# Designs tried in a protein design run: peptides against a protein of PDB entry 6UG1. Part 205

Target 1, 304 residues: chain A of PDB entry 6UG1
Amino acid sequence: SNEERKRRKYFHMLYLVCLMVHGFIRNEWINSKRLSRKLSNLVPEKVFELLHPQKDEELPLRSTRKLLDGLKKCMELWQKHWKITKKYDNVGLYMRTWKEIEMSANNKRKFKTLKRSDFLRAVSKGHGDPDISVQGFVAMLRACNVNARLIMSCQPPDFTNMKIDTSLNGNNAYKDMVKYPIFWCEVWDKFSKKWITVDPVNLKTIEQVRLHSKLAPKGVACCERNMLRYVIAYDRKYGCRDVTRRYAQWMNSKVRKRRITKDDFGEKWFRKVITALHHRKRTKIDDYEDQYFFQRDESEGIPD
Target 2, 301 residues: chain A of PDB entry 6UG1 as posed
Amino acid sequence: SNEERKRRKYFHMLYLVCLMVHGFIRNEWINSKRLSRKLSNLVPEKVFELLHPQKDEELPLRSTRKLLDGLKKCMELWQKHWKITKKYDNEGLYMRTWKEIEMSANNKRKFKTLKRSDFLRAVSKGHGDPDISVQGFVAMLRACNVNARLIMSCQPPDFTNMKIDTSLNAYKDMVKYPIFWCEVWDKFSKKWITVDPVNLKTIEQVRLHSKLAPKGVACCERNMLRYVIAYDRKYGCRDVTRRYAQWMNSKVRKRRITKDDFGEKWFRKVITALHHRKRTKIDDYEDQYFFRRDESEGIPD

## One batch from the design tools (peptide; made by RFdiffusion4, then SolubleMPNN)

Design b2_p25_6_s2 (from b2_p25_6, 11 letters changed)
Fold by OpenDDE base, seed 3:
Structure b2_p25_6_s2 (fold): chain B 304 residues (1-304), chain A 25 residues (1-25)
Amino acid sequence: as target 1 above (304 residues)
Amino acid sequence: SLLEETEKKIKEIIEELEKEYEKEL
């Protein structure tokens, strides 16, 4: 019905803001001074020097190569620190079906909300789910004075799916779900004036995204619970930015149609949410990022 | 605090969304 279409649109918006607030809270927790002091001790001086290379005036690419080598060594150090990767309870923060939402409303399952103290203990011991592990990796880089962002791919239910029954049946459903991450890291390269993408946990990869990312979900089964629509960046200064354009190859033709920002009401509402979560002044880093997004929009074109 | 100010702004955005949902029904 038209009522069910409306209900799904508003429930998608409510779920999206709750996910974005969750990312904001986790970004505050990883700024903990107590955690920073513990995690800085995991990084030897030689690796710290690679994270902070001198500017090569002849070839700035040499400085970027040192930073990339430092980030690779940080991923190796993080894997040695992380002892226990827990499976997600149910689907974690991956996308739920409409049927799963309706069934969950009837079952008052007490979601055990992880407390700040429990999170800090989990990261410090190296025991937790993949999301806690990525968040801890961002905390380690921030402890080394690296300008690292927490990235969250927000997975609200698909309001464009008007099927009554959206149940997902499949023996490999968990493997397909976790094939691509929900959380990752970005590191600012001051030499190339670009964000470097780092997945320390899932794909264990470092990339300089130009047109497409390895972290973008591919294939029907993987996209059922992980649909790239809202990639939100949280920095150490409490900045909040939509960075979906970096990871979406087909932002205009495919991704926009599945976002609340497809209409003026949804765009205005989503800008209010971003503004409420953004607590820092604009910087030259934001100018370089917006210029890159503009060039990516021009290069994709407007879909006919 | 930063959290309290953010929570207030997010609450106002949710309350605006709920009012808009009720008007269109």
Scores: peptide ipSAE 0.591, ipTM 0.938, DockQ to the pose 0.888
Fold by OpenDDE base, seed 1:
Structure b2_p25_6_s2 (fold): chain B 304 residues (1-304), chain A 25 residues (1-25)
Amino acid sequence: as target 1 above (304 residues)
Amino acid sequence: SLLEETEKKIKEIIEELEKEYEKEL
C-alpha cells in the first residue's frame, strides 16, 4: 500500500539518523586523550617519520609513497595489537530485512549498548568486533597527528524493497555479510590533495580511489546486507560529510534511487542531519574534495 | 557539551519528521 511505502520511508529515515548519530558518538570516543596517549606508543619513531614525510618539491609522489608505506606499517602494527576479533552479535550494523525489524520489535532483546569506558578498554586491550578495531585504528592514526577520518557505510533497511518475505536462509549469509566492511578509514594526503582509503581490518588494503573502490560491495549476496548508499565521514574536528560519491561508481544511475535524497524532501532532511552532525568550519580540504566529487559527477553523466 | 547540543538538534529533526509523518496520514 501507499501507507506501507510511507511507513518504510520514515522508518528508514529514523534508522538512518540513529546510525549517523552512532558514528558521531564513536568518533567522539576515538578522540579520547587517554586512548591517544596509549595508542601513540604503538607507533615507533621510524613509522611516525614515514607518516609525516617532508614535501619533495621535485616529485611530490615520493612524499605520497612514504605516507603510504607509513600507513602500511601502521596496519601491520595494528594487526599485532589486535588480539581478539569478535563476531558481530547477529548482523551488527549491517542491513536488516523488514521482516527482521518487525520480529525484533516484539523481542525486547536488550542490546547491551557498549559504554564509552568499555569501548576504550576494548580498544586498549585489542579485544572487540571489527568495527571497534577500525575505530581504534583511526584513534591510533589520530594519536600520531595524522588527519584520519572514520568512515561509516550506514545500512538502514531498504525502503525501496516492498517484498514482505526476504528470508535470508543461507548458511553463508554471515560470510557474505562481512565480506565488505561497514567502517573504514580515510587519511588526507596533503601532497596529492586526495583522501587515501584504508581498510585495516577486513580487506587489509590501502587505496587511492579514482573511479571505484574495492570496499564497494559487489554481488547480490553481499549487497543483501551491505548496500552502499550513505558513506559518512567523521573527522578529528567533528566534521561530518557525505562521501558516498567517492565509493559509488554509479551514484546517479543506481545509488541515488536507493537513497532518501532521491526527492527534494529527503535531500533537505538529510542535509539537516549532516548539518546537525557537522561542528567545524569549511577548509581547503573540503574544497579539493568537492572538486573531486564534481569531476566524478560530470564523468558519470546523467543516467539515461 | 558538544554531544548534548548535537542530541538536541537531532531530537528536533526527529520531532519534525514525526509531525510530517502524522500529517500525510
Scores: peptide ipSAE 0.597, ipTM 0.940, DockQ to the pose 0.881
Fold by OpenDDE base, seed 2:
Structure b2_p25_6_s2 (fold): chain B 304 residues (1-304), chain A 25 residues (1-25)
Amino acid sequence: as target 1 above (304 residues)
Amino acid sequence: SLLEETEKKIKEIIEELEKEYEKEL
């Protein structure tokens, strides 16, 4: 019905806000001074120097290469630190079906919310799920004075799916779900004026995204619980930005149709949420990023 | 705190969304 369409749109919006607030809270927690002091000790001086290369005036690309090598070594150090990767409880922050939502509403089971103290302990010990691990990696880079963002791919239920039963086939569902990350890192390259994408935990990859990312889910089974729709960036200065355009090859033709921002009301509402989560002034980094997004929109074109 | 101020703004946005949802029913 039109009522069920409205209900699913509304519930998608509420769920999206809750996910975006979760990302914001985790971004505050990883700014902990106590955690920073512990995690800085994981990075040897020689690796710190690679993270902070001098500008090569002859070839700025040499400085970018040093930064990339430093980030690779940080991923290796992080893997040595991280002792226990826990499986997600159920689906974690991956996309739930409408049936799973309805069943969970009937189940008065209070989900045990992870407290700040438990998170800081988990990161310090190297024991937790992949999301805690990525968040801890961002904290380690921030402890080394790197301009690292926490990235979250928000997975609200698909309001464009009007099927009543959205039950997923059970056996391969977890492997396909965790094939692509929900959380990752971005690092500002001051030499190339670009964000570097870092997945330290899942794909264990570093990329300079041009047209597509390796982190973008591919294939029907992987997209059932991970649809690239809302990629939100949280920086060390409590900035909040929609960076979906970086990771979406087909933003205009495909991704936009699955976003609340497809209509004027949804766009205005989503901008209010971003503005509420954004606590810093605009910088030249935001100008370079917006210019890159503009060039990507022009290069994709408007779908016929 | 920054968190409390953010939570207040998010609550106001949710309350606005609830009112808009009720008007269209």
Scores: peptide ipSAE 0.590, ipTM 0.937, DockQ to the pose 0.908
Fold by OpenDDE base, seed 5:
Structure b2_p25_6_s2 (fold): chain B 304 residues (1-304), chain A 25 residues (1-25)
Amino acid sequence: as target 1 above (304 residues)
Amino acid sequence: SLLEETEKKIKEIIEELEKEYEKEL
């Protein structure tokens, strides 16, 4: 019905806000000075120097290569630190079906909300789920004075799915679900004027996204619980930005149709949410990023 | 605090959304 469409749209919006607030809270927690002091000790001086290369005036690419090597070594150090990767409880922050939502509404399951103290302990011990691990990796880079963002791919239920039964096939569902990350890192390359994408936990990859990312879910089974729709970046200065355009090859033709921002009401509302979570002034980094997004929109063209 | 100020703004956005949902029914 039209009512069920409105209900699913509304519930999607509420769920999206809750996810975006979760990312914001985790971004504050990883700014902990106590955690920073502990995590900086994981990075040897030689690796710190690679993270902070001098500007090569002859070939700026040499400086970028040093930064990339430093980030690779940081990923290796992080793997040594991280002792226990826990499975997600149920689906974690991956996309729930409408049936799962309806069934969960009837079950007063007290979600055990992880406290700040428990999070900091988990990161410090290297014991937790993949999301805590990625968040801890961002904290380690920030402890080394790297301009690292926490990236969250927000997975609200698909309001465009009007099927009553949205049950997913059980057995491979977890492997397909976790094939692509929900959280990752971006690092500012001051030499190339670009964000470097870092997945330290799942794919264990570093990429300079031009047209497509390895982190973008591919294949039907992987997209059932991980649809690239709302990729939100949280920086160390409490900036909040929609960076979906970087990771969405087909933003205009495909991704936009699955976003609340497909209509003017949803666009204005989503901007209000971003603005509420954004607590810093604009910088030249934002200008370079917006210019890159503009060029990506022009290069994709308007979908026919 | 930054969290409290953010929480307030998010509550206001949710309340606005609830009011808009009620008007459209």
Scores: peptide ipSAE 0.596, ipTM 0.940, DockQ to the pose 0.946

Design b2_p25_6_s3 (from b2_p25_6, 10 letters changed)
Fold by OpenDDE base, seed 1:
Structure b2_p25_6_s3 (fold): chain B 304 residues (1-304), chain A 25 residues (1-25)
Amino acid sequence: as target 1 above (304 residues)
Amino acid sequence: SLIEETEKKIKEILEELEEEYKKEL
């Protein structure tokens, strides 16, 4: 019915806000001065120097290569620090079906919300789920004065899916779900004027995304619980930005149709949410990023 | 706190969303 379409649209919006607020809160927790002091000790001086290369005036690419090597070594150091990767409870922050939402409304499963103190302890010990691990990695880079963002791929229920019964009955459903991350890192390269994508936990990869990312879910089974629609960046200065354009090859033709921002009402509403989560002034980094997004929109063209 | 200020703004956005949901019924 039209009522059920409306109900699913508004529930999607409510759920999306809750996810975006969760990312914001985790980003504040990452900025803990106590955590920063502990995590800085994981990075030896030689790796710190690679993270902060001098500008090569002849070949700026040499400076980018040093930064990339420093980030690779930081991923290796992080793997040594992280002792226990817990499985997600149920589906974690991956996408739920409408049936799972309806069934969960009846089951008062007290999701024990992780407190700030418990998060800081988990990161310090190297014990937690993959999301906590990525968040801790961002904290370590920030502790080394790296301009690192927390990236969250928000997975609200698909309001465009009007099917009642999507029984995800597959034994491999968990493996397919966790094949691609929900959280990752971006690092600002001041030499190339680009964001570097870092997945320290799942794919263990570093990318300079041009047209597509390895972090973008591929295949039907992986997309059932991880649909790239809302990739939100949280920076060290409490900036909040939609960076979906970086990771979406087909933003205009495919991704936009699955977003609340497909219509003017949803676009205005989503901008209000981003603005509420954005607590810093605009910078030249935002200008370079917006220019890159513009060039990506022009190169994709208008969908036929 | 920064969280509390942000939560206030998010609450206002959710209240507006609830009002709009009621109008289109």
Scores: peptide ipSAE 0.608, ipTM 0.947, DockQ to the pose 0.881
Fold by OpenDDE base, seed 3:
Parts: C-alpha cells; structure tokens; sequence
Structure b2_p25_6_s3 (fold): chain B 304 residues (1-304), chain A 25 residues (1-25)
C-alpha cells in the first residue's frame, strides 16, 4: 500500500539516524586519552617515523610510499595485538529485512548496549567483534598523531524493497554477510592530497581509491545485507562527512535511487543530520575532497 | 557536553520527522 511505502521510508530515516549517532558515539570513545596512551605503546619509533615522513620535494610519491609502509606495519602490529575476534550477535550492524524488523518489534530482546568502559577494555585487551577491532585500529593511529577517520557504511533497511516477505534463507548467509566490512579507516595523505583507505580486519588491505574500491560489496548474496548507500566519515576533530562518492562506482545511476537523498525532502533532511553531527570548521582537506568528488560526478555523468 | 548538544539537535530533527509523518496520513 501507499501507507506501507510511507512507513518504510520514515522507518529507514529513523534507523539511519540511529546508525549515524552510533558512529558518532564510537568516534568519541576512540578519542579517549586513556586508550591513546595504551595504544601508542604498540607502535615502535621506527614505525612512527614511517607514519610521519619528511616531504620529498623532488618526488612526493616517495613520502606517500613511506606512509603506506608505516600503515602496513601498523596493520601487522594490530593483528598481533588482537587476540579474539568474536562473531556478531545475529547480523550486527548489517542490513535487516523488513520481516526481521517486524518480528523484532514483537520480541522485546534486550539489546545489551556496550558501555564506554567495556569498549575501552575490549580494545585494550584485543577482544571483540570486527567493528570494535577497526575502531581500536583508528584509535591506535590517532594515538600516533595520524589524521585517521572512522568510516561507517550505514545499513538501514531498504525502503525501495516493497516485497511483503523479505526473509533471507541460506546456509552461507553469515559468510556472505561478513565478506565485506561495515567499518574501516581512512588516513589523510598530506603529500598526494588524498584519503588512503585501510581495512585492517576484514580484507586486510590498503588502497588509494580512484574509480572503485575493493571494499564495495559485489554479488547478489553479499549485497542482501551490505548495500553501499551511506558511507559516513568521522574524524578526530568531530567532523562528519558523507564520503559515499569515493566508494560508489555508480553513484548517480544506481546508488542515489536507493538513498533518501533521491528527492529534495530527503536531501534537505539528510543535510540537517550531517550538520548536527559536524562540530568542526571547514579545512583545505575538505576542499581537496570535495574537488575529488566533483571530478568523480563529472566522470560518471548524469544517467539518462 | 558535546554528546548532549548533539543529542538535543538529533532529537529536534526526529520530532520534526514525526510531525511530517503525521501530516501526510
């Protein structure tokens, strides 16, 4: 019905705000001074020097290569620190079906909300789910004075799916779900004027995204619970930015149609949410990023 | 605090969203 279409649209918006606020809270927690002091001790001086290379005036690419080597060594150090990767309870922060949402409304399952103290203990011990592990890795880089962002791929229910029954049946459903991450890291390269993408936990990869990312979900089964629509970046200065354009190859032709920002009402509303979560002044880093997004929009074109 | 100020702004956005949901029914 038209009522069910409206209900799904507004429930998607409510769920999206809850996910974006969750990312904001986790970004505050990883700024903990107590955690920073503990995690800085995991990084030897030689690795710290690679994270902070001198500018090579002849070939800036040499400085970027040192930073990439430092980030690779940080991923190796993080793997040695992380002792226990827990499975997600149910589907974690991956996308729920409409049927799962309706069934969950009837079952008052007490979601055990992780407290700040429990999170800090989990990161410090190296015991937790993959999301806690990524968040802890961002905290370690921030403890080393690296300009690292927490990235969250927000997975609200698909308001464009008007099927009554959306139940997902499959023996490999968990493996397909966790094939691609929900959380990752970005590091600012001051030499190339670009964000470097780092997945320390899932794919264990470092990339300089140009046209497509390895972190973008591919294949029907993987896209059922992980649909790239809202990739939100949280920096150490409490900046909040939509960075979906970096990871979406087909932003205009495919991704926009599945976002609330497909219409003027949804775009205005989503800008209000981003503005509420953004607590810093604009910088030259934001100018370089917006220029890159503009060039990516021009290169994709407007779909006919 | 920063969290409390952010929570207030998010609450206002959710109240506006609930009002718009009621008007179109």
Amino acid sequence: as target 1 above (304 residues)
Amino acid sequence: SLIEETEKKIKEILEELEEEYKKEL
Scores: peptide ipSAE 0.606, ipTM 0.947, DockQ to the pose 0.891
Fold by OpenDDE base, seed 5:
Structure b2_p25_6_s3 (fold): chain B 304 residues (1-304), chain A 25 residues (1-25)
Amino acid sequence: as target 1 above (304 residues)
Amino acid sequence: SLIEETEKKIKEILEELEEEYKKEL
């Protein structure tokens, strides 16, 4: 019905805000001075120097290569630190079906909310789920004075799915679900004027996204619980930005149709949410990023 | 705190959204 469409749209919006607030809170927690002091000790001086290369005036690409090598070594150090990767409880922050939501509404399951103290302990010990691990990696880079963002791919239920039964096939569902990350890192390259994408935990990859990312879910089974729709970036200065355009090859033709921002009401509302989560002034980094997004929109063209 | 101030703004946005949802029914 039209009522069920409205209900699913509204519930999607509520769930999206809850996810975006979760990312914001985790971004504050990883700014902990106590955690920073502990995590900086994981990075040897030689690796710190690679993270902070001098500007090569002859070939700026040499400076970018040093930064990339430093980030690779940081990923290796992080793997040595991280002792226990826990499975997600149920689906974690991956996309729930409408049936799962309806069934969960009837079950007063007290979600054990992880406290700040428990999070900091988990990161410090290297014991937790993949999301805590990625968040801790961002904290380690920030402890080394790297301009690292926490990236969250928000997975609200698909309000465009009007099927009553949205049950997913059980057995391979977890492997397909976790094939692509929900959280990752971006690092500012001051030499190339671009964000470097870092997945330290799942794919263990570093990429300079031009047209497509390795982190973008591919294949039907992987997209059932991980649809690239809302990729939100949280920086160390409490900036909040929609960076979906970087990771969405087909933003205009495909991704936009699955976003609340497909209509003017949803666009205005989503901007209000981003603005509420954004606590810093604009910088030249934002200008370079917006210019890159503009060029990506022009290069994709208007969908026919 | 920054979190509390943000939570207040998010609450206001959710209240506005609830009002808009009620008007559309």
Scores: peptide ipSAE 0.607, ipTM 0.947, DockQ to the pose 0.943
Fold by OpenDDE base, seed 2:
Structure b2_p25_6_s3 (fold): chain B 304 residues (1-304), chain A 25 residues (1-25)
Amino acid sequence: as target 1 above (304 residues)
Amino acid sequence: SLIEETEKKIKEILEELEEEYKKEL
């Protein structure tokens, strides 16, 4: 019905805000001074120097290569620190079906919310789920004075799916779900004026995204619980930005149709949410990023 | 705190959204 369409749209918006606030809270927690002091000790001086290369005036690419090598070594150090990767409880922050939402509303089971103290202890010990691990990796880079962002791919239920039963086939569902990450890192390259994408935990990859990312889910089974729609960046200065354009090859033709921002009401509302989560002034880094997004929109074109 | 101030603003946005949803029913 039209009522069920409105209900699913509203519930999608509510769920999206809850996910975006979760990312914001985790971004504050990883700025903990106590955690920073512990995690800085994981990075030896020689790796710190690679993270902070001098500008090569002859070939700025040499400085970018040093930064990339430093980030690779930080991923290796992080793997040594991280002792226990826990499985997600149920689906974690991956996309729920409408049926799972209805069933969960009937279940008075209080989800055990992870407290700040428990999070800081988990990161310090190297024991937790992949999301806690990525968040801890961002904290380690920030402890080394690297301009690292926490990235979250927000997975609200698909309001464009009007099927009543959205049950997923059980057995391969977890492997396909966790094939691509929900959380990752971006690092500012001051030499190339670009964000470097870092997945330290899942794919264990570093990339300089041009037209597509390795982190973008591919295939029907992987997209059932991980649809690239809302990729939100949280920086060390409490900035909040929509960076979906970086990771979406087909933003205009495909991704936009699955976003609340497909209509004027949803766009205005989503901008209000981003503005509420954004606590810093604009910088030249934002100008370079917006210029890159503009060039990506022009290069994709308007779908016929 | 920064979290409490942000949660207040998010609550206001959700209250406005609930009012708009009620007008469309």
Scores: peptide ipSAE 0.610, ipTM 0.948, DockQ to the pose 0.940

